# Peptides against a protein of PDB entry 6O8C: the designs that were tried, part 83

Target 1, 262 residues: chain A of PDB entry 6O8C
Amino acid sequence: VGLRYEKISLPKIHPRYDLDGDASMAKAVTGVVCYACRTASTLLLYQELMRKGVRWLVELVKDDYNETVHKKTEVVITLDFCIRNIEKTVKVYEKLMKVNLEAAELGEISDIHTKLLRLSSSQGTIESSLQDISSRLSPGGLLADTWAHQEGTHPRDRNVEKLQVLLNCITEIYYQFKKDKAERRLAYNEEQIHKFDKQKLYYHATKAMSHFSEECVRKYEAFKDKSEEWMRKMLHLRKQLLSLTNQCFDIEEEVSKYQDYT

## One batch from the design tools (peptide; made by RFdiffusion4, then SolubleMPNN)

Design b2_p16_6_s1 (from b2_p16_6, 8 letters changed)
Fold by OpenDDE base, seed 3:
Structure b2_p16_6_s1 (fold): chain B 262 residues (1-262), chain A 16 residues (1-16)
Amino acid sequence: as target 1 above (262 residues)
Amino acid sequence: DEEDEELDEQLEETLS
């Protein structure tokens, strides 16, 4: 569940010169852009934390992979050893059978040998699955974390700082409009400055809202969507690794039943 | 472009 933020919009700006209305409007604009700055900062922080989490999860899954590979290797060694011992036993019994001794036991040992060879063949499927997982986790693989460095917003983009500059400009105009309101009536030159500053306020506010929407919110949403998809795939991968580990344990258990015959 | 340059200058002044 991503961060919930409120959709913000600029107040309606009336073109009419009104010192009371302009001060109130400027206050509202300052509030909206201030919220945008704070929200942008929060969204950036969330993404940075998620990037750390992604890196951590990659390392965790790599560890799970290495453990599975280790277990598979152990099973292969045990299975190969058991097969070699059974093959030696088969050869001994074949020699004894030529002397008309113990024919009934040879059939059982031969059946065990056949079962062990089937288990050995299943190791090829496990190996292929592990290779697929390795390829997906490798640099340039389908589950590589390169997207986390490319998508979303980054501290280097300086989006929060850019919004803060615009907020400072807006705040300065708001404070001037508060003073203008207190004067009740402005001289002609001061009135013209007020009208000009109102246009500047609108410009800065529009620029701030556009930057917030396009560079902060939109990129955050794209990052969030990609992160959720990637996380689902990584969780599925972990389940696959667990399944492969369990298959190795099942094979080991089956082999252990035949170790009494070696 | 000129307005973006002015914003960049203001940003540099604010960060400095």
Scores: peptide ipSAE 0.027, ipTM 0.721, DockQ to the pose 0.031
Fold by OpenDDE base, seed 4:
Structure b2_p16_6_s1 (fold): chain B 262 residues (1-262), chain A 16 residues (1-16)
Amino acid sequence: as target 1 above (262 residues)
Amino acid sequence: DEEDEELDEQLEETLS
């Protein structure tokens, strides 16, 4: 998962003065840095979209959590009510046993009571699991989305704009080199300017590629890796919440069998 | 010519 981009490198730049070669080289450099600008922009856009997606997913999971907690609470109320009723019935039957009532009925009610207590224990496990999930989603928790705001590249970094400035400088030199090529021969002063511009072009190109690699690509890859890891954990957490919800429904179904004390 | 050689040297140094 993630945006694919091609690895780019600068063409070999020869120190020799050659109007045809220098124009061709400058064209190639312009193309490479242009691609870097476009790629940087695309990588930035992707990250911004992913940040929106991360926020959306966090809210979705929080909603799932709240629904699970709500369902658990409903089941707890129902279960506790049923337990209280069974306990009252047990006490009545215990008193009646002193007056020759059938011991078999007390045994059945006691068995139901034991089953309900087991369900109550399961509820405790669900509650513990929900508390763990809550802690993981809390600020500073293992599934907090703070990384999405910290990692990667941001519009405020102005990386695309910085690369664009360098591209503009390179493009200007390229167009001059096209003119120089068309002249076939330059006067001494123009030749010296051409040579200096070639140095400037190299400087700008190197700076652009360094900036692209270190400030755009590297940070993007770090963001991507963290995003993938976090996403896997979030998906697993959603599965856990679904499991807990299903357990609540299972408890509710089982409790319903005992509401009539049969 | 001397200036050209110096510039070429500077270019070589810059590109190395």
Scores: peptide ipSAE 0.016, ipTM 0.629, DockQ to the pose 0.706; fails the geometry check
Fold by OpenDDE base, seed 5:
Structure b2_p16_6_s1 (fold): chain B 262 residues (1-262), chain A 16 residues (1-16)
Amino acid sequence: as target 1 above (262 residues)
Amino acid sequence: DEEDEELDEQLEETLS
């Protein structure tokens, strides 16, 4: 589940010159943009942590795959050995049958041989499944983690820093507006500066909110969606690997029952 | 003025 954030909006900025109103407005704007900065930072951190998690999970699944392949190989060797031994035994008993000896035992051994061959055929299905999994885990595969590097926001984008710069500018104007409010009345030149700063405040605030929405929030949501989709697929793949491993163990157990005949 | 001070404190906490 991704991080929750509140939808923020700028307060209404009135064009009217009002020292009290302008100070209050500037304070509210500062608060909103401050929240945007913090939120952007948190969203970035989340994505970076998720990227680490993605890399970790990829390696974990690769390890699981290798273990499964190893187990499969072990079972194949054991099965092949058992088949060869049973085939030798069958040949011996076939020779004995020419002398009318041990007919009942030959039938049992032949049945075992048939069962072993069926088990051997099932290994082909396991192999095919492993190959499919391998292809999906490959750099160009369906489960490649390239999206984690492409989607979302990155520290190199400097989004938090850009927002912080805008916040600093806004905060400076806010503090000036507090002073202006305290003066109760400004001289003509100071009034003109105040009006100009109010325009700057609006410009910085709108720029900050636009940047936050378009570069931080939107990209984060895209990353989140991709991560959730990818994670579901990876978890499913792990379950598949576990299933294949269990199938190998089942085959090994069946083979072990017949080793007493060899 | 007191409400403004409280809000200022909250803002300072948020800016820190």
Scores: peptide ipSAE 0.033, ipTM 0.719, DockQ to the pose 0.028
Fold by OpenDDE base, seed 1:
Structure b2_p16_6_s1 (fold): chain B 262 residues (1-262), chain A 16 residues (1-16)
Amino acid sequence: as target 1 above (262 residues)
Amino acid sequence: DEEDEELDEQLEETLS
């Protein structure tokens, strides 16, 4: 999961004055920093899309939770109603036994009552599980999405724009070095300017690569790793909710077998 | 070199 990008490094910058070598070096540097700009933009876009996806998934899981809670509530009502009716039936049969009228069916009804009480006990476990899930989804919970706003890079950081400014400076020097190469030999003043521009190019390139690595790539990787971990936990939680829903359906089905006794 | 010119054109296209 995540965007694949190539690790980039600056070409070797030779200190020696060489018009051909300097033009070639400047071209290579321009290419590397250009790639960094494009990559930074792509990484930013990915993170913004992922943030939208995270928000969407949170709402989806909240809906799943609410549906599970609703189903659980429905089953509890049905089960409680069935238990009350069976208890009334048990009391009637107990009264009939006391007057020595009927006893044969009391054992079966009592067994049903016991089974229903066991099913009712299982609802407590489901409730506890739902409360745990609710706590995890709550603000400040283990599955809170606050990290998605904090981690990674954001448009407000203006990393792409900062890299673009450096790229523009580097590109200008590259175009000048192409011209210098075409001249084959520079006058003394132009040679001094060339040497100065070569130093500027080095500083701009180094600054660009440092910014790219530290403020773009590193933060992106942290965001990616955290998003993958969070996503796995969220998917697992959805499976837990589905399991709880299925347990509710199983209880409802079991209760339906005893409706004829109510 | 022709390769350098082609790479320059690709670079210019990429920078635009």
Scores: peptide ipSAE 0.033, ipTM 0.719, DockQ to the pose 0.028

Design b2_p16_6_s2 (from b2_p16_6, 8 letters changed)
Fold by OpenDDE base, seed 2:
Structure b2_p16_6_s2 (fold): chain B 262 residues (1-262), chain A 16 residues (1-16)
Amino acid sequence: as target 1 above (262 residues)
Amino acid sequence: DEEEEKLDKELEEVLS
């Protein structure tokens, strides 16, 4: 689950002036920061795709919820109708009982009535469960997707662009160091420039790596963890909805057994 | 560090 990336670190930057070593170091730094840029871009893309997926899943679950509510409502109507019809029948048989007729049948109808009332009570439990699910899906609920817009990195953060700027600066210095290496020896002024550029490279590289670690990787990991947790909860909720739907079908089937008496 | 501040300003300018 999630994207895998390699942990990267800057090579050791020696303070000693060495044209060959500095060129090699600069090349290595360029490579590391380049990897950071690409990785940051990939991590951002992943998060954006996941956000789309989250939104899609929310809508899917809302549809499931609405379907379940619809089915529950249908069953309630059917059940209530059946109960009313049975109650009418009970009243008729009670009148007949006053003249000592149909006592056995009255008992049977009364038992059916009791069973239907039990089914009606179970609908109350289903309703309560649906209300709980609704509350969890509601804005501010436990399964709200607001975290997806808050956690992680976003295009508006411009992290990739920031890293790219630093990479460009580093790359420029690397190319200069490659030229310096080819000269074998620099004049005093050029040597001083080289030393200053080396310091600049160090700062750019350090800034890039800190930004990558703290703003890209750390936030991505937080997003990933939150996403995984949220996803598990959403999948569980979908299973709950399915269970409730099945319970409604079971009740409907049970009610259908008594249609001959209604 | 003065150099760090300079580099930060340059970065901000490039990103603006």
Scores: peptide ipSAE 0.028, ipTM 0.669, DockQ to the pose 0.043
Fold by OpenDDE base, seed 1:
Structure b2_p16_6_s2 (fold): chain B 262 residues (1-262), chain A 16 residues (1-16)
Amino acid sequence: as target 1 above (262 residues)
Amino acid sequence: DEEEEKLDKELEEVLS
């Protein structure tokens, strides 16, 4: 689950000239755009931290994979060695049988050989699973982290800076409207400037909100969705690796039971 | 809108 934020909207901007109302409106707009700026910064920070986390998790899973491969290789070597030894034993008993020496143990050894061959066959399944995991973790694979670099917002987009510029413009107009309110009545020229500034405020505010919604929030949500999906898959992959490791240990334990015969 | 274009220009100038 990603960061929670409140949905924001601009206050209604009344077209009527009203020094008190305009000052109050400008204050409210300043607050909303200020929130947008701070939120955009927070969302950006979250994504940057998540990207670091993604890279970290990729390396962790790769390490898990390598350990599993190592364990699998070790077990294969041990199993193959055990199979070769038991085959030698089988041959010895077969020779004894040819000279009319009934060895009651031959049946047991043959059964062990059969079991070991079955265990050896299971290694093929483990190998196939590891190859699948490797392909998924490889560049261009299903679990590649390319999305983390493409999705979402980035510092290079300068979204926070753009919003801050707009906020500064809005804030300046707000402070002027506070002064205008204090004058109670403006001269004709000052009134015209006030009206023009009110229009500018509207443009800055709408631009800020559009930018925030389309370039910050929307992209963040896309990043969040992708990250959650990817994270679930990666965690599942780790569980698969653990399962494969456990299978290797189980095989090793089974083989150890027959080492006395080899 | 002329005012919007002016504001966009000002914004670009500040961000440059």
Scores: peptide ipSAE 0.027, ipTM 0.667, DockQ to the pose 0.044
Fold by OpenDDE base, seed 5:
Structure b2_p16_6_s2 (fold): chain B 262 residues (1-262), chain A 16 residues (1-16)
Amino acid sequence: as target 1 above (262 residues)
Amino acid sequence: DEEEEKLDKELEEVLS
């Protein structure tokens, strides 16, 4: 689950010249855009932390994969050795059968040989699964983490800084409007400046909110969705690796039962 | 809008 944030909207900006109303409006706008800045920063931080987590998980899964491959290789070597020894034993007993000796034992050894060959065949399935996993983890594979660098917002986008600049402009106008309010009445020129600044305030505010919504929130949500999907797949893959490891242990245990015959 | 363009330029300048 990602970060929770509140839906924000700009207060209504009335075109009417009203020093008291304009000061109040400007204060409200400042508050909203300030919240947007803080939220954008938090969302960015979350994504950066998640990217670190993604990289960490990739390495963890690669380690799991390597361990599984190692175990598989160990079992293959052991199994092959056992098969070779059993085959030698079979040949010896076959010679003895020619003189009517050890007939019952030959049958048992032959059965063991057959079982070992079946186990060897099952290793092929494990190998195929490992190859599939390897392909998925490889660059360009289905579980590649390239999306983490593409999706969402990044520090290089300078979104927080851009919003901060707009907030600064808005804040300056707000403070001016507080002063204007205190004057109760403005001269003609100052009134015209006030009206002009009100337009600027509107422009900055709308730009900030648009940027916040389109470049921060939207991209964050896309990143969040992608990360959740990817995470589920990675966790499933880890479970698959564990299953393969357990299969190797099972085969190894079975082979160990026959080592006394070699 | 000339004013919008001006403001955009100012923003770019501040961020540069």
Scores: peptide ipSAE 0.027, ipTM 0.669, DockQ to the pose 0.042
Fold by OpenDDE base, seed 3:
Structure b2_p16_6_s2 (fold): chain B 262 residues (1-262), chain A 16 residues (1-16)
Amino acid sequence: as target 1 above (262 residues)
Amino acid sequence: DEEEEKLDKELEEVLS
């Protein structure tokens, strides 16, 4: 679950010249855009932390993969050794049969040999699964973390700084509107400036809200969705690796039952 | 629109 944030909207801006209303409106706009700045910063921080987490998880899974490969290699060596020893034993017993010695054990040894060969064949399936996992984790693979560098917002986008500039402009107008309110009545020139500044305030506010919604929130949501999907796949991959490891242990245990015959 | 363009230019100048 990602960060929760409140949906924000600009207050209604009345076209009528009203010093009290304009000051109140400007205050509200300042508050909304201030919240947008803080929220954008928080969303950016979250994404940066998640990117670090993604990189960490990739390395963890690569380590798990290497451990599984190591275990598989160990089992292959053990199994091959056991097969070679059983084959030697079979040859000895075959020679003994030619001399009319009891060969009651030959059938058992031959059965063991057959079982070991079957276990050896199962290693091919494990190898294929490991190769698939490796390909998925490789650069350009389905589980590559390239998306984490592309999706969402980044410090280089300077979204927070852009919003801060707009907030500064809005805040300046708000403070002027507080002064204008205190005057109760403005001269003609000051009134025209006030009206002009109100228009500027509107443009700054609209620009800030559009930027926040389109460049911060939307991209964050896309990043969040992508990260959740990727995370589910990575967790599934880890389970697959664990399953393969357990299969190797099961084979090793089965082989150990026959080591007394080697 | 002209005022918006002016404000956008001012914003870009501040960020540059």
Scores: peptide ipSAE 0.028, ipTM 0.670, DockQ to the pose 0.044

Design b2_p16_6_s3 (from b2_p16_6, 10 letters changed)
Fold by OpenDDE base, seed 3:
Structure b2_p16_6_s3 (fold): chain B 262 residues (1-262), chain A 16 residues (1-16)
Amino acid sequence: as target 1 above (262 residues)
Amino acid sequence: SKEKEELDKKLKETLS
């Protein structure tokens, strides 16, 4: 779940020359664009923090992977050792069988040997799964975090600074409109300047809102969607690693039942 | 009317 923000829109700008109305409109526009600046900053901060979190999670999952590989290696060594010992025991009992001694025990040991070989064969499936996970986590893999550097907004885009410049221009016009309102009536030249400033205010406001919507909000939403999808996949991968670890423990437990014969 | 047009032109040039 990402950050919640309010949908903002510019107030209606009336073409009629009205000093009171224009001052009120300019105040409202200033408020809206100010909110856009603050929101853009918050959205940027969220994305930067999320990028750090993504990098952290990648390292965590890599550690989990290494632990699973280590456990698998231990099980393979233990299993191979057990198999070799059982094979030696089988050879001894086969020699004894030639002199008609301890025939019943040989059958049991041979069955154990067969079971151990089956367990050894299952290691191939675990290895294949680990290789798949490794490939997905590798650079260029399906779970690579390259999207986090590409999607969304970045400090280098200077979106907040660009919006702030527009806000400054709008604020300046607003303060002038406050003064104009206080004059009640403007001379012809001042009236024309007021009308031109009103047009400038409209252009700055429109530019700010377009920039906010297209470069800040839209890109943020894209980043959010990608992050949620990636997080679901990473959580699933962690569950897979846990499952593989548990399989290794299960094999180790099964092998331990036969250690008395080695 | 002519003076107004001239002033509007000057203002547009100055404020552009």
Scores: peptide ipSAE 0.014, ipTM 0.543, DockQ to the pose 0.129
Fold by OpenDDE base, seed 2:
Structure b2_p16_6_s3 (fold): chain B 262 residues (1-262), chain A 16 residues (1-16)
Amino acid sequence: as target 1 above (262 residues)
Amino acid sequence: SKEKEELDKKLKETLS
C-alpha cells in the first residue's frame, strides 16, 4: 500500500569550468528536480485521495455503528417483552401448582425464563462493547481521523509550487548553458556569468532536493504509516461491529423459539 | 401468549 518512488540524488557538480560538462550537469539536475516536482505532486494527490477515503470510511463505520445500535435496541425490546410474558406465564403456573396442576410444565417454563435472563445478561456485554466502539470513534477517540488533516503534505503547503519555481530557475540556467556550450568559448564576462549561474544552479538544486526530501517525502511517509495503522484499526472495528450485529441476530433467533410460550 | 391463554383458562376452570 502506498506510492512507490525512486530515490533521487543530484549529480556530482564539478568545480571546473567546462562548458560541455556544465551543460550536461545542468541537464541532469533539471531532470532530477523535474522528477522531484512530479513525484511531489503525485504524493500530494495520493494523500488527498486518502483523506477522502478516510472520511468516507469514518462515515461508513458510523453508519454501521448506528445500524448495530438499532438492531441491539430492537432485540432488547423484544427480549424484554418476552421475559415479561414468560414471567406472567410462570405466575400462572405457580397458581396452578398450588392446586396440584402441571408442576412439570412449570419447570420447563422456569428453564426458559432462566435462558432468557442469560440472553438479557449478554445484552449488557454487547452494550459495553458498543460503548467502547463509540468512544473510539468519538472526537478525541483512538480512532479519530484528525491525524489525516494534520499529517502529511497539503495543498496549502505549496510544496509543488515551490519546487516548480526552483525548477524554472534551474531550467533557465540549463538553457543558457546549452547556449554557452554552443559558443564553444565565452568571453571573460560571459564566463564569469556562467560561473555565477553554476553556483545559482547548485543552490537551487540543493534547496529543491532538501525541500523534496524533508517536506514532501518524509511527511508523506509519516502520513502513509499513520494511515495504514489507522486503517487496520478501523477494519478491525468494523469486524467487531459485525460480530455484535450477528450476536444480536442470534439472540433474536433464540428468543423467537420461546414466543409460543408468551 | 397462546399458551398463557390456555393456562389462564385452565386456572379459571380450576379455581371456579
Scores: peptide ipSAE 0.006, ipTM 0.365, DockQ to the pose 0.002; fails the geometry check
Fold by OpenDDE base, seed 4:
Structure b2_p16_6_s3 (fold): chain B 262 residues (1-262), chain A 16 residues (1-16)
Amino acid sequence: as target 1 above (262 residues)
Amino acid sequence: SKEKEELDKKLKETLS
């Protein structure tokens, strides 16, 4: 998962003065840096979209959590009510047993009571799991989305704009080199200017590539790796919530079987 | 002339 981009490198720059070669080289450099600009823009866009997706997913998971908590609470209330009713029934039957009434019914009710208590115990486990999930989603928790705002590249970094400035400088030199090539021969002063421009071209190109690599690609890769890790954890958490919800439904169904005895 | 030679030298070094 993630954007694929081609690894780019600058062409070899020959130190020899060659109008044809220099024009060709400059063209190639322009192409490479242009690609870097476009790629940087695409990488930035991807990250921004991913950040939106992360926020969306966080809200979705929070909603799932709240629904699970609500369902759990509902089940607890129902279960507690059922337990209280069964306990009252047990007490009545215990009193009746003292006067030699049928003990067989007391056994059945006692068994139901035991089962309900087991279900109640499982609620404690569900509660603990929900608390764990809550802690993980809380600020500073393991699944906090703060990384999405910190990692990667941001529009405020102005990386694309910085690269564009360098590209503009490079492009200008390239166009001049095309003109120089067309002249076939340059006067001494123009030749010296050409050589200086070639040095400037190299400087701008290397700066662009370094910036692209260090500030765009590297940070993007870090963001990508972090996002993948976080996403896996979030998906797992959603599965846990679903499991807890299903457990609540299972308990509710089981309790419903005993409501006729209450 | 000397400055140009030095500049040329620097250019060669940079582009090497």
Scores: peptide ipSAE 0.022, ipTM 0.560, DockQ to the pose 0.588; fails the geometry check
Fold by OpenDDE base, seed 1:
Structure b2_p16_6_s3 (fold): chain B 262 residues (1-262), chain A 16 residues (1-16)
Amino acid sequence: as target 1 above (262 residues)
Amino acid sequence: SKEKEELDKKLKETLS
């Protein structure tokens, strides 16, 4: 369920001036922020794919709905036709009885008529269920997909690009710290620049991790939770549609048993 | 419908 990612944290940045330690720390920071960039990109991709999937599923369910409605309509027409034919048959038998002809079959036909009327009454329940489903799928309904456009991160947010800019700054400092390490000792001015760059590194890293956590991970998790909830509801709705379809088939099958009397 | 047609025939025969 959703993408798994590792929780990352920045390494400890020691205030002490140490060329070897600072180079090592800068390398570690670069790695962490690089991971954040890649993860942010992956999370964004996942959400975009999910949005496409959501749209696809909505269309699929709408198609299922339309098919169910069509089947229901066919059954209603068939059932009504059968009822009318049985009613005509009942009238014929009633006329025969009036002329003193015993119709032993009248009871059976009347029972069939009663059963058909009961089946007809059940159509109202099916119709009500279909209307409920339609309302849920409609714009503004409980199963609307507007959340997919509102929740989560989007390409327009440019989160990956923002993180990449910070990563570039961090990487530049890291490469300088590698050079500084190779020098073993720095002149006073270069040492002051190194210390200043270390502060910049910390600033960029903190900004990157904050952005990653608050703007990428948090929003992704919200999107994921919402998508899971919505997906469960959609799957349940599909099951309801299938149930309604099966009810229509059951009615059709039962009606077919009485077609010999029509 | 076939049974109805037969019944209709019987009815016509009886009423004639």
Scores: peptide ipSAE 0.006, ipTM 0.362, DockQ to the pose 0.002; fails the geometry check

